# Designs tried in a protein design run: peptides against a protein of PDB entry 3HUF. Part 46

Target 1, 320 residues: chain A of PDB entry 3HUF
Amino acid sequence: MWIIEAEGDILKGKSRILFPGTYIVGRNVSDDSSHIQVISKSISKRHARFTILTPSEKDYFTGGPCEFEVKDLDTKFGTKVNEKVVGQNGDSYKEKDLKIQLGKCPFTINAYWRSMCIQFDNPEMLSQWASNLNLLGIPTGLRDSDATTHFVMNRQAGSSITVGTMYAFLKKTVIIDDSYLQYLSTVKESVIEDASLMPDALECFKNIIKNNDQFPSSPEDCINSLEGFSCAMLNTSSESHHLLELLGLRISTFMSLGDIDKELISKTDFVVLNNAVYDSEKISFPEGIFCLTIEQLWKIIIERNSRELISKEIERLKYA

## One batch from the design tools (peptide; aimed at target 1 I43 K104)

Design b2_p20_8 (made by RFdiffusion4)
Pose (drawn by RFdiffusion4):
Structure b2_p20_8 (pose): chain A 301 residues (1-255, 262-274, 288-320), chain P 20 residues (1-20)
Amino acid sequence: MWIIEAEGDILKGKSRILFPGTYIVGRNVSDDSSHIQVISKSISKRHARFTILTPSEKDYFTGGPCEFEVKDLDTKFGTKVNEKVVGQNGDSYKEKDLKIQLGKCPFTINAYWRSMCIQFDNPEMLSQWASNLNLLGIPTGLRDSDATTHFVMNRQAGSSITVGTMYAFLKKTVIIDDSYLQYLSTVKESVIEDASLMPDALECFKNIIKNNDQFPSSPEDCINSLEGFSCAMLNTSSESHHLLELLGLRISTFMKELISKTDFVVLNGIFCLTIEQLWKIIIERNSRELISKEIERLKYA
Amino acid sequence: EEEEEEFEEKMDELEDELLE
């Protein structure tokens, strides 16, 4: 999401989260959902228009920002963005840091993008919530992405968690649920400061894993719990390979050395396991000679 | 209203001092 703040007291010492839409910025305007007051001698009463475009699907994968546009409103002293004068017809920016000077004001409005892309585990959940989050400047998607910062698990309806959830937990993504999304549906009309929505997501995550037999205490105890073991799988997607790597496994992808060297086969007279079955063991017992002894029992037998 | 006017005057004076 986009945030602005400034040195001096030109934004009254406050920061602000800017959602997709249009803002009028100027000396004689009041701070509301569509105006930003910036007080300085050289800033025109109505000085600049900031337009933030809604996110594209590509930004969910790249981590790129919503397009930020600035128009100078025929002002006495002009507008610059990163030291470039804003021409008529305005300019658009896809960088993550923008220094915006209004008039001759010695203090710049500093706009910066905070990473926030939300992966859903369910297509019906994505379709229900996507437009809401996109209006806040939050890209969403279903497939794996390296720019994902949060993962929305399905309602844990007294049932096993999905591989997408296990993977998000291991790569240290913040796991959230419907209750946090309901909070996000509260905030579009609001004027709130930098980092206002982020801590609640961490609190939601910390509460989810508490007293939960689908999760261990931390991603740290799960990572490299199966070191010394090896495995094999058919056409392993880079995500499943990375998931198994995070467990400390040695992996051999296939399209007398696939059988005796390899301890077990991971799926989607050889011994086979699903990742769902492997997760049950990855939690269960205690030590490295216990939590990896049940897996060593399933191999010999 | 008086506090807002005093704040605007303070910001104007600060801008002049920094431009000098």

Design b2_p20_8_s1 (made by RFdiffusion4, then SolubleMPNN; from b2_p20_8, 8 letters changed)
Fold by OpenDDE base, seed 3:
Structure b2_p20_8_s1 (fold): chain B 320 residues (1-320), chain A 20 residues (1-20)
Amino acid sequence: as target 1 above (320 residues)
Amino acid sequence: SEEEEKFIEELEKLEDELLK
């Protein structure tokens, strides 16, 4: 989200969130959803227009800001952004920090980008929330991204957490739920004058972890916990691979269960399968190899004695 | 746990860095 602040109390000492939309900035406007009052004798009645675009798909992957357009409204002394005069037709900015000088005002409006990028685990949830979140200037998507700050967990009571949720947790992404999204969607009008009214995602995350026994105490309890073990997996998802890497596993990939030869078995401690393959192929598993699902693996790794547990299961199946 | 508290503190620091 874009946040603006200003020096010299020209914004009345307030910080303001700017959602996607158009704002008239000037001395003789009233603060509302489309106007920003700036208190200075050096500022025109209507001085500039700010236009913030909705996030692009690229912004989801880069964590880049919503495009910020500035246009001078034909003022005597113009508008500058980052000490550069705004062109007659306006200019667009993708920098995360903008120092906006209105005319000869000695105080600048400082716009800064607060990165918030929400990954969804479920496409139906994305479809439900994406429009509302985009109107808040929040990029959304399904795929993992280095720019992802938040991950939406679907609250299905009694179901195991998904691989996406597991990975989001281990990569220290703030996990949120539909209740947080509901709250976030309501604040749009309230945060016009007070950016601090944005709901605390970290508090939501703390509550999710505290109330769900499927999470370990910390990501650090699981990261590299299986260092020294080797696994093989079907080349099914990037998230599954990344999850296993974070566990410290040496990973071999294969395309089908038929590709599991004696050489692979000799170098592999266990095979990780998705639920669909595990359930369909359980009867046809190669002899002498331990096969488990990611969910079964997760249940082991969240235990304090995970290394001992996995070793016992490997031994049990190799010598059965 | 002391480890949970440290993780929470790290997340709070990361959030503060994202807010600056």
Scores: peptide ipSAE 0.043, ipTM 0.600, DockQ to the pose 0.016
OpenDDE base, seeds 1, 2, 4, 5: peptide ipSAE 0.026, 0.032, 0.028, 0.024; ipTM 0.655, 0.637, 0.598, 0.643

Design b2_p20_8_s2 (made by RFdiffusion4, then SolubleMPNN; from b2_p20_8, 7 letters changed)
Fold by OpenDDE base, seed 5:
Structure b2_p20_8_s2 (fold): chain B 320 residues (1-320), chain A 20 residues (1-20)
Amino acid sequence: as target 1 above (320 residues)
Amino acid sequence: SKEEEEFKKKMDELEEKLLK
């Protein structure tokens, strides 16, 4: 989201979030959802127009800012952004930091981008929330992105966490739920006065982890916990592959169970399968190989003695 | 408000000092 602050208390010492929308900036406007009052004698009554666009799909993958448009409202001394005079028709900016000078005011408005990018695990939930979050200047999507800061988990009480949730946790993203999204949607007007009134996602995350025994205490407890072990998996999910990599596993891929030959078995400690393949093929698993689902693996990984548990299971099946 | 006008006056005075 865009945040503005200013030198010399020309914004009354307050920081403000600018959501997507249009703002008239000037000395003789009243602060509201479409106006920013700036206290300076060198600033026109109506000096500039700021327009912040909604996030693009590209912004979801890059974590880049919503486009920031500045137009001077035909003032005597103009407007500058990053020491450059704003053009007559206005200019658009994609820089994360904007130094905005209004007329001859010796104090600058500083706009900076605070990255917040929300990944959803569920397409239905994305469909429900995307519009509202985009109106907050928050990029949203389903696919894994290096720009993701938050991950939405479904509240389904008693359901196993998904591979996406597991991976998000290990990537140290802030896991949130629909309750946080609901709360976030209510504060839009309050943050006009004080940007610090934005709800803290970390409190939501702490509560999720505390109340769900499927999470380890920290990602660090699981990262590289299986270093030195080797697995094979179906080449079906990038998230599953990345999850296993974060566990420190050496990974071989195969396209079908028929590709699991003696050579692969000799180099592999266990085979990771998705639930559908596990359930359909459990009657015909190759001899001498430990097969498990990602969810079964996760249940072992969250245990304090995960390496011992895996070793015992490998030994049980290799020497049977 | 009276406080807002006093604040504005203070800001104007500060700005005048910086523009000199």
Scores: peptide ipSAE 0.203, ipTM 0.827, DockQ to the pose 0.745
OpenDDE base, seeds 1, 2, 3, 4: peptide ipSAE 0.201, 0.193, 0.203, 0.203; ipTM 0.824, 0.819, 0.826, 0.825

Design b2_p20_8_s4 (made by RFdiffusion4, then SolubleMPNN; from b2_p20_8, 8 letters changed)
Fold by OpenDDE base, seed 4:
Structure b2_p20_8_s4 (fold): chain B 320 residues (1-320), chain A 20 residues (1-20)
Amino acid sequence: as target 1 above (320 residues)
Amino acid sequence: EEEEKKFEEELFELEEKLLK
């Protein structure tokens, strides 16, 4: 989201979130959803127009800012952004930091981008929330992204957490739920005067971990916990691969269960499968190696003695 | 309202000092 603050108390010492929309900036406007009052005698009554666009699809993957347009409202002394005079027709900016100078005011408005990208684990939830979150200037998507800051877990009551949720947790992404999204949808009015009034996502995350026994106490408990073990997996999901890498596993990939030869078995401690393949192909599993699902593996890795548990299973099935 | 007006006056005086 865009946040503005200013030097010399020209914003009354307040920080403000700017959501996608249009703002008239000037000395003689009242602060509301479409106006930013700036207290300076050097600033015109109506000085500039700020327009913040909704996030693009690219912004979700890059963590780039919503496009920030600035137009001078035909003022005597103009407007500058990053020491450059704003063009007569206005200019658009994609920089994460904007120093906005209004006329001859010695104090500048500093706009900075606070990166927030929300990944959804569920397409139905994305469909429900994407429009509202985009109107907050928050990029949203389903795919893993290096720019992802928050992850909305799929809440199916009584089901195992998804691979996406497991991976988000190990990546130290802030896991959130619908309650946090609901709160975000209500903050538009309260954050006009104080950007610090944004809800703390870390509190939501802590509550999720505390109240769900499928999470370990920390990602650090699981990261590299299986160092020294080797697995094989079907080349089906990049997220699954990355999850297994974060566990410290050496990973071999195969295209079909038929590609699991004696050489692969000799170098592999276990085979990791998704639920659909595990259930459908259980009868065709190679002899001399055990296969498990990612969810079964997860149940082991969240235990304090995960290495001992895996070792026992390897020994049991290697001699069976 | 009076405190806001006083603040605006103080800020204006500061601006006038910095612009000179």
Scores: peptide ipSAE 0.028, ipTM 0.555, DockQ to the pose 0.723
OpenDDE base, seeds 1, 2, 3, 5: peptide ipSAE 0.028, 0.000, 0.027, 0.027; ipTM 0.565, 0.226, 0.559, 0.523

## One batch from the design tools (peptide; aimed at target 1 K45)

Design b2_p21_1 (made by RFdiffusion4)
Pose (drawn by RFdiffusion4):
Structure b2_p21_1 (pose): chain A 301 residues (1-255, 262-274, 288-320), chain P 21 residues (1-21)
Amino acid sequence: MWIIEAEGDILKGKSRILFPGTYIVGRNVSDDSSHIQVISKSISKRHARFTILTPSEKDYFTGGPCEFEVKDLDTKFGTKVNEKVVGQNGDSYKEKDLKIQLGKCPFTINAYWRSMCIQFDNPEMLSQWASNLNLLGIPTGLRDSDATTHFVMNRQAGSSITVGTMYAFLKKTVIIDDSYLQYLSTVKESVIEDASLMPDALECFKNIIKNNDQFPSSPEDCINSLEGFSCAMLNTSSESHHLLELLGLRISTFMKELISKTDFVVLNGIFCLTIEQLWKIIIERNSRELISKEIERLKYA
Amino acid sequence: EEEEEDERDERLKEEEEEEKE
């Protein structure tokens, strides 16, 4: 999401999260959901218009920011963005850092993008919540993305967690649920500062894994728990390969060396396992000679 | 200069109200 702050006291020492929509910025304007007051001699009463476009689906995958547009409102001393004078018809920016000078004000309004892209585990969940999050400037999606910062697991209805959840836990993504989304549905009309929504997501994540038999204590204990082992799978997606890599496994992708060298076959007279079955062992026992002894029992037998 | 600034502010406010409608 987009955030602005400034040096000097021109924004009253405060930062602000800007959602998609339009803001009027000026010396004689009150701070509300659509106006930003910036006090300096050379800033016109109504000085600039900032328009932030809602996110595209591509931004969920690239981590790119919502398009940020600035118009100068025919002012006495002009508007610059990253030292470029804003012409009539305005300019649009897709960089993540913007230094915005209003008039001759010696202090710049510094806009920066904080990464936040939310992956859902369920299509009905994505359809229900996507418009809400997009209006906050938060790209969403279902497929795997390297720009994902948070993952919404389904209601753990007393049942096993999905592979998407296991994978998000291993790659150190923050796992959140419905309760955090309900919190996000509170905040569009609000004037809140930088990093206002992020810590609650971490608290939600830390609470989710507590007293939960679907999770171990940390991603750190899970990572490289199966080192020294090897495996094979059919047309492994790069995500499942990365998931198995994170477990410390050696992987052989296939379309007498696929059988005796390889300890087990991971699926979707050879010995086979699902990732769901592999997760049960990856948690269960204690040590390296115990949590990887149950997997060594299933191989010999 | 102050009067032009006031006129400009009033015009922009009116344009903003129209855009909201």

Design b2_p21_1_s1 (made by RFdiffusion4, then SolubleMPNN; from b2_p21_1, 11 letters changed)
Fold by OpenDDE base, seed 4:
Structure b2_p21_1_s1 (fold): chain B 320 residues (1-320), chain A 21 residues (1-21)
Amino acid sequence: as target 1 above (320 residues)
Amino acid sequence: DEKEEEEHEKKLLKEEEEELK
């Protein structure tokens, strides 16, 4: 989201979130959803127009800011952004930090991009919330992204957490739920004058972890917990691969169970499968190797004695 | 409240006039 603050109290000492939309900036406007009052004698009654665009699809993957357009409203002394005079037709900016100078005002408006990018684990939830979140200037998507700051957990009562949720947890993404999204939808008006009123997702995250026994106390409890073990990975997502890497596993990728010969079995501690392959191929599992799903692996790795548990299962099947 | 805002605005205008000299 875009946040503005200013030097010399020209914004009355307040920080403000700028959502996608159009704002008239000037001395003689009243603060509302489309106006920003700036207290300065050198600033025109109506000085500039700010236009913040909704997030692009690219912004979801890059963590880039919503496009920020600035137009001078034919003022005597013009408008500058990052020491450059704004063109007559206006200019668009994708920098994360903007120093906006209105006229000859010695104090600048500082606009900065606070990175917030929400991944959804469920396409139905994305479809429900994407429009509202985009109107808050929050990029949204389904696919894993290095720009992802928050992850919406798919809540199915009584189901195991998804691979996406597991991976989001281990990569230290803030896991949130529909209650947090609902709260975000209400803040649009309340945060106009105080950007600090933006709800903290960490409280939501703490509550999710506390109330769900499928999570360890911290990601650090699981990261590299399986260092020194090797696995074969079959027909899994890229998220599954990254998850196994975060566990400290040496990973071999195979396309078919038939690719696992006696030599590979001798070098591999266990085979990781998705649920569909595990259920369909149970009869075709190689002899003398431990095969499990990601969800079964997760149940082991959240235990304090995960290394001992896995070692026992490996030994049981290698010597059976 | 309106008087405090007017006094604050007058203060800011003075600070700006000093910085513009």
Scores: peptide ipSAE 0.029, ipTM 0.567, DockQ to the pose 0.032
OpenDDE base, seeds 1, 2, 3, 5: peptide ipSAE 0.020, 0.025, 0.028, 0.028; ipTM 0.522, 0.556, 0.564, 0.570; seed 2 fails the geometry check

Design b2_p21_1_s3 (made by RFdiffusion4, then SolubleMPNN; from b2_p21_1, 11 letters changed)
Fold by OpenDDE base, seed 2:
Structure b2_p21_1_s3 (fold): chain B 320 residues (1-320), chain A 21 residues (1-21)
Amino acid sequence: as target 1 above (320 residues)
Amino acid sequence: DEKEEKEKEEKIEKEEEEELK
């Protein structure tokens, strides 16, 4: 989201969030959803127009800012952004930091980008929330992204957490639910005057972890907890692979259970399967190897003695 | 620095009040 602040009390000592939309900036406008009052006699009654675009798909992957357009409203002294005069037709900016000078005002409006990118685990929830979140200047998507700051889990009471949720937790992404998204939607008008009124997602996250026994106390309890073990997995999802990497596992990939030969068995401690393959092929598992699902692995990993538990299961099958 | 900036603003304000007449 874009946040503006200024020196010399020209913004009344307040920080303001600018959502996607158009703003008239000047001395003789009243603060609202489409106007920014700036208190200086060196500023025209109506001085500039700011236009913030909705996020692009690229912005979801890069964490880059929504495009910021500045147009001077034919003022005597013009408008500058980062010491450069704004062109007659207006200019657009993708820099994360903008110093906006209105006319001869000695004080600048400082605009800075606060990154917020929300990944969804469920496509139906993305479809429900994407439009509203884009109107807040928040990029949204389903795919893993290095720019992801928040992850929306589906709140199904009594269901196991998904692989996406497990990975988001280990990646130290802030896990949120629909309650936080509802709260974000209600705050849109109140944060116009004070950017500090933005709800803290960390409180939502703490409450999720506290109320769900399927989460460990911290990601650090699980990261590299299986260092020194090796596994084989079906080439199914990038998130599953990245999850196993974060556990410290050496990973081999295969395309079918039929590809699990004696050589692979000799090099691996266990095989990780998806639920569908585990349920269908349980009777035909290769002899002498421990097979489990990611969800079964997760249940072991969240235990304090995870390494001992896995070692016992591996030994049990080697001597059987 | 803030005092010098405020004095510059007051000077610009006087010049602009003269130009708006």
Scores: peptide ipSAE 0.042, ipTM 0.738, DockQ to the pose 0.039
OpenDDE base, seeds 1, 3, 4, 5: peptide ipSAE 0.040, 0.039, 0.026, 0.033; ipTM 0.736, 0.731, 0.516, 0.662

Design b2_p21_1_s4 (made by RFdiffusion4, then SolubleMPNN; from b2_p21_1, 9 letters changed)
Fold by OpenDDE base, seed 2:
Parts: C-alpha cells; structure tokens; sequence
Structure b2_p21_1_s4 (fold): chain B 320 residues (1-320), chain A 21 residues (1-21)
C-alpha cells in the first residue's frame, strides 16, 4: 500500500494510506476518499492529481508498488517528483519512495510503499476476495511467491492443515483467515485519516496458532529437524518439495512407485507420498522401505522427539 | 534548518498574498 507523510505539518502531522484511485491534491480541498488537503500558502488551491493503479499480476511476484501517476493541474510553479519536473501530460512512477514537491513549497510529500502480498491456499476464497483486496492495493494469487507476506488458510473446523499452510508456516509467512480479511474490508475508510489504524495481522496469526494443535510453537522447532535423513518423493508440487527442503531432508524425486528400485531404497530412509497414491497403493508398497504421507510426516515433525520417532519407524521396517 | 524553512515559507506566503490581489 502507498503511505504518504510530510514534514512542516503540511499534512497535519498525519500519515495517510492511499488506496487505488484518484486524488485531487491542493490547499483548498477537503480531505476525503478522493481529495488530499495540503496546508501551505505556496500550494495552489487545486495543485496536482495523484492516480494510484490497482496491482498487476507482476506486482504479486515482485512485491513492487502499484503504479503512482502524478499530474500537475496547470499550476504556475508546477510539480516535481524526485527532483524532476512532472511532464505536461503527467508521469508514472514505480519507485518505492517518492519525494513530491508541490510548487515552491519547501516541504515535500514523502510517499513510500509498504509491501503486502496475500497468497491464497483455496481458489474459491481467492475468487471471493481478490477484487476487494486489489481495491486496497494488495496483490493476490495462488502460486508461491517470494513477495508473499500473508497466507490465507481455509478455516475448516476439524480438517487437517494443507501442505500449503504447512509450508507458509515454515516460510514464516503470516497466516491469516477470513476474519482478518473481513476486518481489512471494514477499516478501509478509517485508515484514510490515520495509517496506524491498519489491523495487525500478527494478532490474528497468534490466535490461529494458539487455537490449533496442528501447529508447532514456532517454525524454528521444525526447520532442519530432519537434517541427515534422506527421502524420495513423487514429483507432485513445488510446495511439497520446498517443505521437505525446509525440514533439512535430502530429496530424490521419482515419477511412479514402479521407479522405486533397490538402488533408490538403499539411498533413502523413507518415501513421501500424496494421499491419493498412499491410499491406492498401500498394499503394493516396496518391501524394506517406510512410506508415509506429508500429513503423516507433519504429525511426526510437530512432536518434540520427531527424530527418534522417525528413526524407530525406519528401524522397524529394516528388521522386519 | 526547520526555522529557516518556516521563514522561507512565510516569505513565500507574503509574496503569494501580493500576487492574489
């Protein structure tokens, strides 16, 4: 989201969030959803127009800012952004920091980008929320992204957490639910005057973890907890692979259970399967190897003695 | 620095009041 602040009390000492939309900026406008009052006699009654675009698909992957357009409203002294005069037709900016000078005003409006990118685990929830979140200047998507700051889990009471949720937790992404998204939607008007009124997602996250026994106390309890073990997995999802990497596992990939030969068995401690393959092929598992699902692995990993539990299961099958 | 900027703004305010008449 874009936040503006200024020195010399020209913004009345307030930080303001600018959502996607158009704003008239000047001395003789009243603060609202489409106007920004600036208190200086060196500023024209109607001085500039700011236009913030909705996020692009690229912005979801990069964490880059929504495009910021500035147009001077044919003022006597013009408008500058980052010491450069704004062109007659207006200019657009993708820099994360903008110093906006209105006319001869000695004080600048400082605009800065606060990154917020929301990944969804469920496509139906993305479809429900994407439009509203884009109107807040928040990029949204389903795919893993290095720019992801928040992850929306589906709140199904009594269901196991998904691989996406497990990975988001270990990646230290702030896990949120629909309650936080509802709260964001209600605060939109109140944060116009005070950017500090933006709800803290960490409180939502703490409540999710506290109320769900499927989460460990911290990601650090699980990261590298299986260092020194090796596994083989079906080439199914990037999130599954990245999850196993964060556990410290050496990973081999295979395309079918039929590809699990004696050589692979000799190099691996266990095989990780998806639920569908585990349920269908349970009777035909290769002899002498421990096979489990990611969800079964997760249940072991969240235990304090995870390494001992896995070692016992591996030994049990080697001596059987 | 803040006082010098306030004095510059006050001087610009006086110059703009003269241009609005």
Amino acid sequence: as target 1 above (320 residues)
Amino acid sequence: DEKEEEEKEKKLEEEEEEELE
Scores: peptide ipSAE 0.035, ipTM 0.713, DockQ to the pose 0.040
OpenDDE base, seeds 1, 3, 4, 5: peptide ipSAE 0.034, 0.033, 0.031, 0.033; ipTM 0.709, 0.703, 0.608, 0.702

Design b2_p21_2_s3 (made by RFdiffusion4, then SolubleMPNN; its pose is not in this set)
Fold by OpenDDE base, seed 4:
Structure b2_p21_2_s3 (fold): chain B 320 residues (1-320), chain A 21 residues (1-21)
Amino acid sequence: as target 1 above (320 residues)
Amino acid sequence: KEEEEKKAEEEKKKLEENNEE
């Protein structure tokens, strides 16, 4: 989201979140959803227009800011952004930091992009929330992205957590739920004067982890916990691959179970499958190798003695 | 015509108000 602050108390010492929308900026406007009062004698009554666009799909993958447009309102001394005079028709900015100078005011408005990008685990929740979150200037999507800061887990009561949730946890993404999203939807009025009133996602995350026995105490308990082991991975997502890498596994990727020969079996400790392949191809499993799903692996990896448990299963099936 | 002149006069007045320090 965009946040503005200013030097010399020209914003009354307040930080403000700017959501997507249009703002008239000037000395003689009242602070509301479409106006920003700036207190300086060197600033025109109506000085500039700020327009913040909704997030693009590209912004979700790059963690780029919502586009920030600035137009001078035909003022005597103009407007500058990053020491450059704003053009007559206005200019658009994609920089994460903007120093906005209104006329001859010696104090700048500092706009900065706070990184917030929400990944959803399922398309139904994305469809429900994307519009509202985009109106907050929050990029949203389904696919894994290096720019993701938050992850909305799928809450199916009584089901195992998804691979996406497992991976989000291990990569230290803040896992959130619908309660946090509901709270975010209400903040528009309260954060006009104080950007610090944004809800703490870490409290939501701590509560999720505490109340769900499918999570270890920390990602550090699982990261590299299987260092030294080797696996073969079949018919899996990129998230599954990255998850296994974070466990410290040496990974070989195959297209079919038929690609697993005796030489590979001799070098591989176990085979990781998705649920669909595991259930459909049980009869086609190679002899003398341990095959399991990611969800079965996760149930082992969250245990304190995960290495011993995996070793016992490997030994049991290698000599069966 | 009168509504367009009023809009132009309001825009001019806003422009003058914007140029007042």
Scores: peptide ipSAE 0.038, ipTM 0.537, DockQ to the pose 0.706
OpenDDE base, seeds 1, 2, 3, 5: peptide ipSAE 0.036, 0.037, 0.037, 0.037; ipTM 0.637, 0.623, 0.622, 0.637

Design b2_p21_3 (made by RFdiffusion4)
Pose (drawn by RFdiffusion4):
Structure b2_p21_3 (pose): chain A 301 residues (1-255, 262-274, 288-320), chain P 21 residues (1-21)
Amino acid sequence: MWIIEAEGDILKGKSRILFPGTYIVGRNVSDDSSHIQVISKSISKRHARFTILTPSEKDYFTGGPCEFEVKDLDTKFGTKVNEKVVGQNGDSYKEKDLKIQLGKCPFTINAYWRSMCIQFDNPEMLSQWASNLNLLGIPTGLRDSDATTHFVMNRQAGSSITVGTMYAFLKKTVIIDDSYLQYLSTVKESVIEDASLMPDALECFKNIIKNNDQFPSSPEDCINSLEGFSCAMLNTSSESHHLLELLGLRISTFMKELISKTDFVVLNGIFCLTIEQLWKIIIERNSRELISKEIERLKYA
Amino acid sequence: SFEEELEELDEEAIEERNEEE
C-alpha cells in the first residue's frame, strides 16, 4: 500500500495511507477521504492531484506498486517528483519511493510503498474478497508468489490445513483469516496513518496458531526437522521442492538409485507419503530422534 | 470516461481556487 509523510510540520506530523483513487492536495483544503492539506507559503490553495491506480494481477507476483500519478494544477511555483518538474498532462510513477515537492516548499512529501500482497487458499474466497482488497491497493491471487506477505487460510472447519497453509507457515508468511478480512472491509473511507493495518494481521496470526493441533509453536522448529533424510517426487513444482527443502530434505526429481538411496517418495514396491501425511509427523513427536523416529519407523516397516 | 472525469476535476479545482483568490 501507498503511504505519505513529510518532514517539518507540513502534514501536521502525521502520515497517511493512500488508497486507489484521486486526491486534491493543497494549502486550503481539508483532510478527508479525497483531500490532503499541506500548509506552506508557496503551495497553491489547490496545488496537485494524486491519482493512484488500482492494482493489476501482475503486481501480486512482482510486488510492484500501484501506479502513482501526479498532476500540477496550473500552480504559481510548480510541482516536482524526484526532482523532475511535473509537466502538463502530469506524470506517472511505478517506483516505490517518491519525493514530491510542492512549489518552493523546503519540505518534501515522501510517498513510499509498503509491501502487501495477499494469497488466498480458495478461489471462492478470492472472488468474494478480491475487489474489496484491490480498492485498498492490495494485490491478491491464488497461485504461489514470492511477493506474498499474507496468506488467507480457509475456515479451519475442525479439519486438516491445506498444503498452501503449511507452505505459507514454513516460508514465514503471515497467516490470516476471515476475521482480519472483515477488519479490512472497515477502512476505505478512513484517514489512517502508516502501518495501521499490519499489526492486527500479526495478532490474528499469533492467535490462529494458539491451541491449534495443525500448527507447531513456530516456523523455526519445523524448519530443517528432517535433515539427514532424502526423498523423491514426480515433476516437482519449484514450490513443493522449496517446501521439502525447508524441511531439510534432499530431493531427487524424476520424470537402482531412485530406490535404495532415497528414503521415501513424496506424492503430489516403493514407500510413499503425501505432504499432508508428512506434516502430521513433522509436528507430532518431540526431538530429532523422536519426531524423525516415527518417519524412520514408517521406512523400515 | 475516467480521463474525462479527471479533466473535469482539474478544471473544477482550478476554478474554485481562482474564485477564492

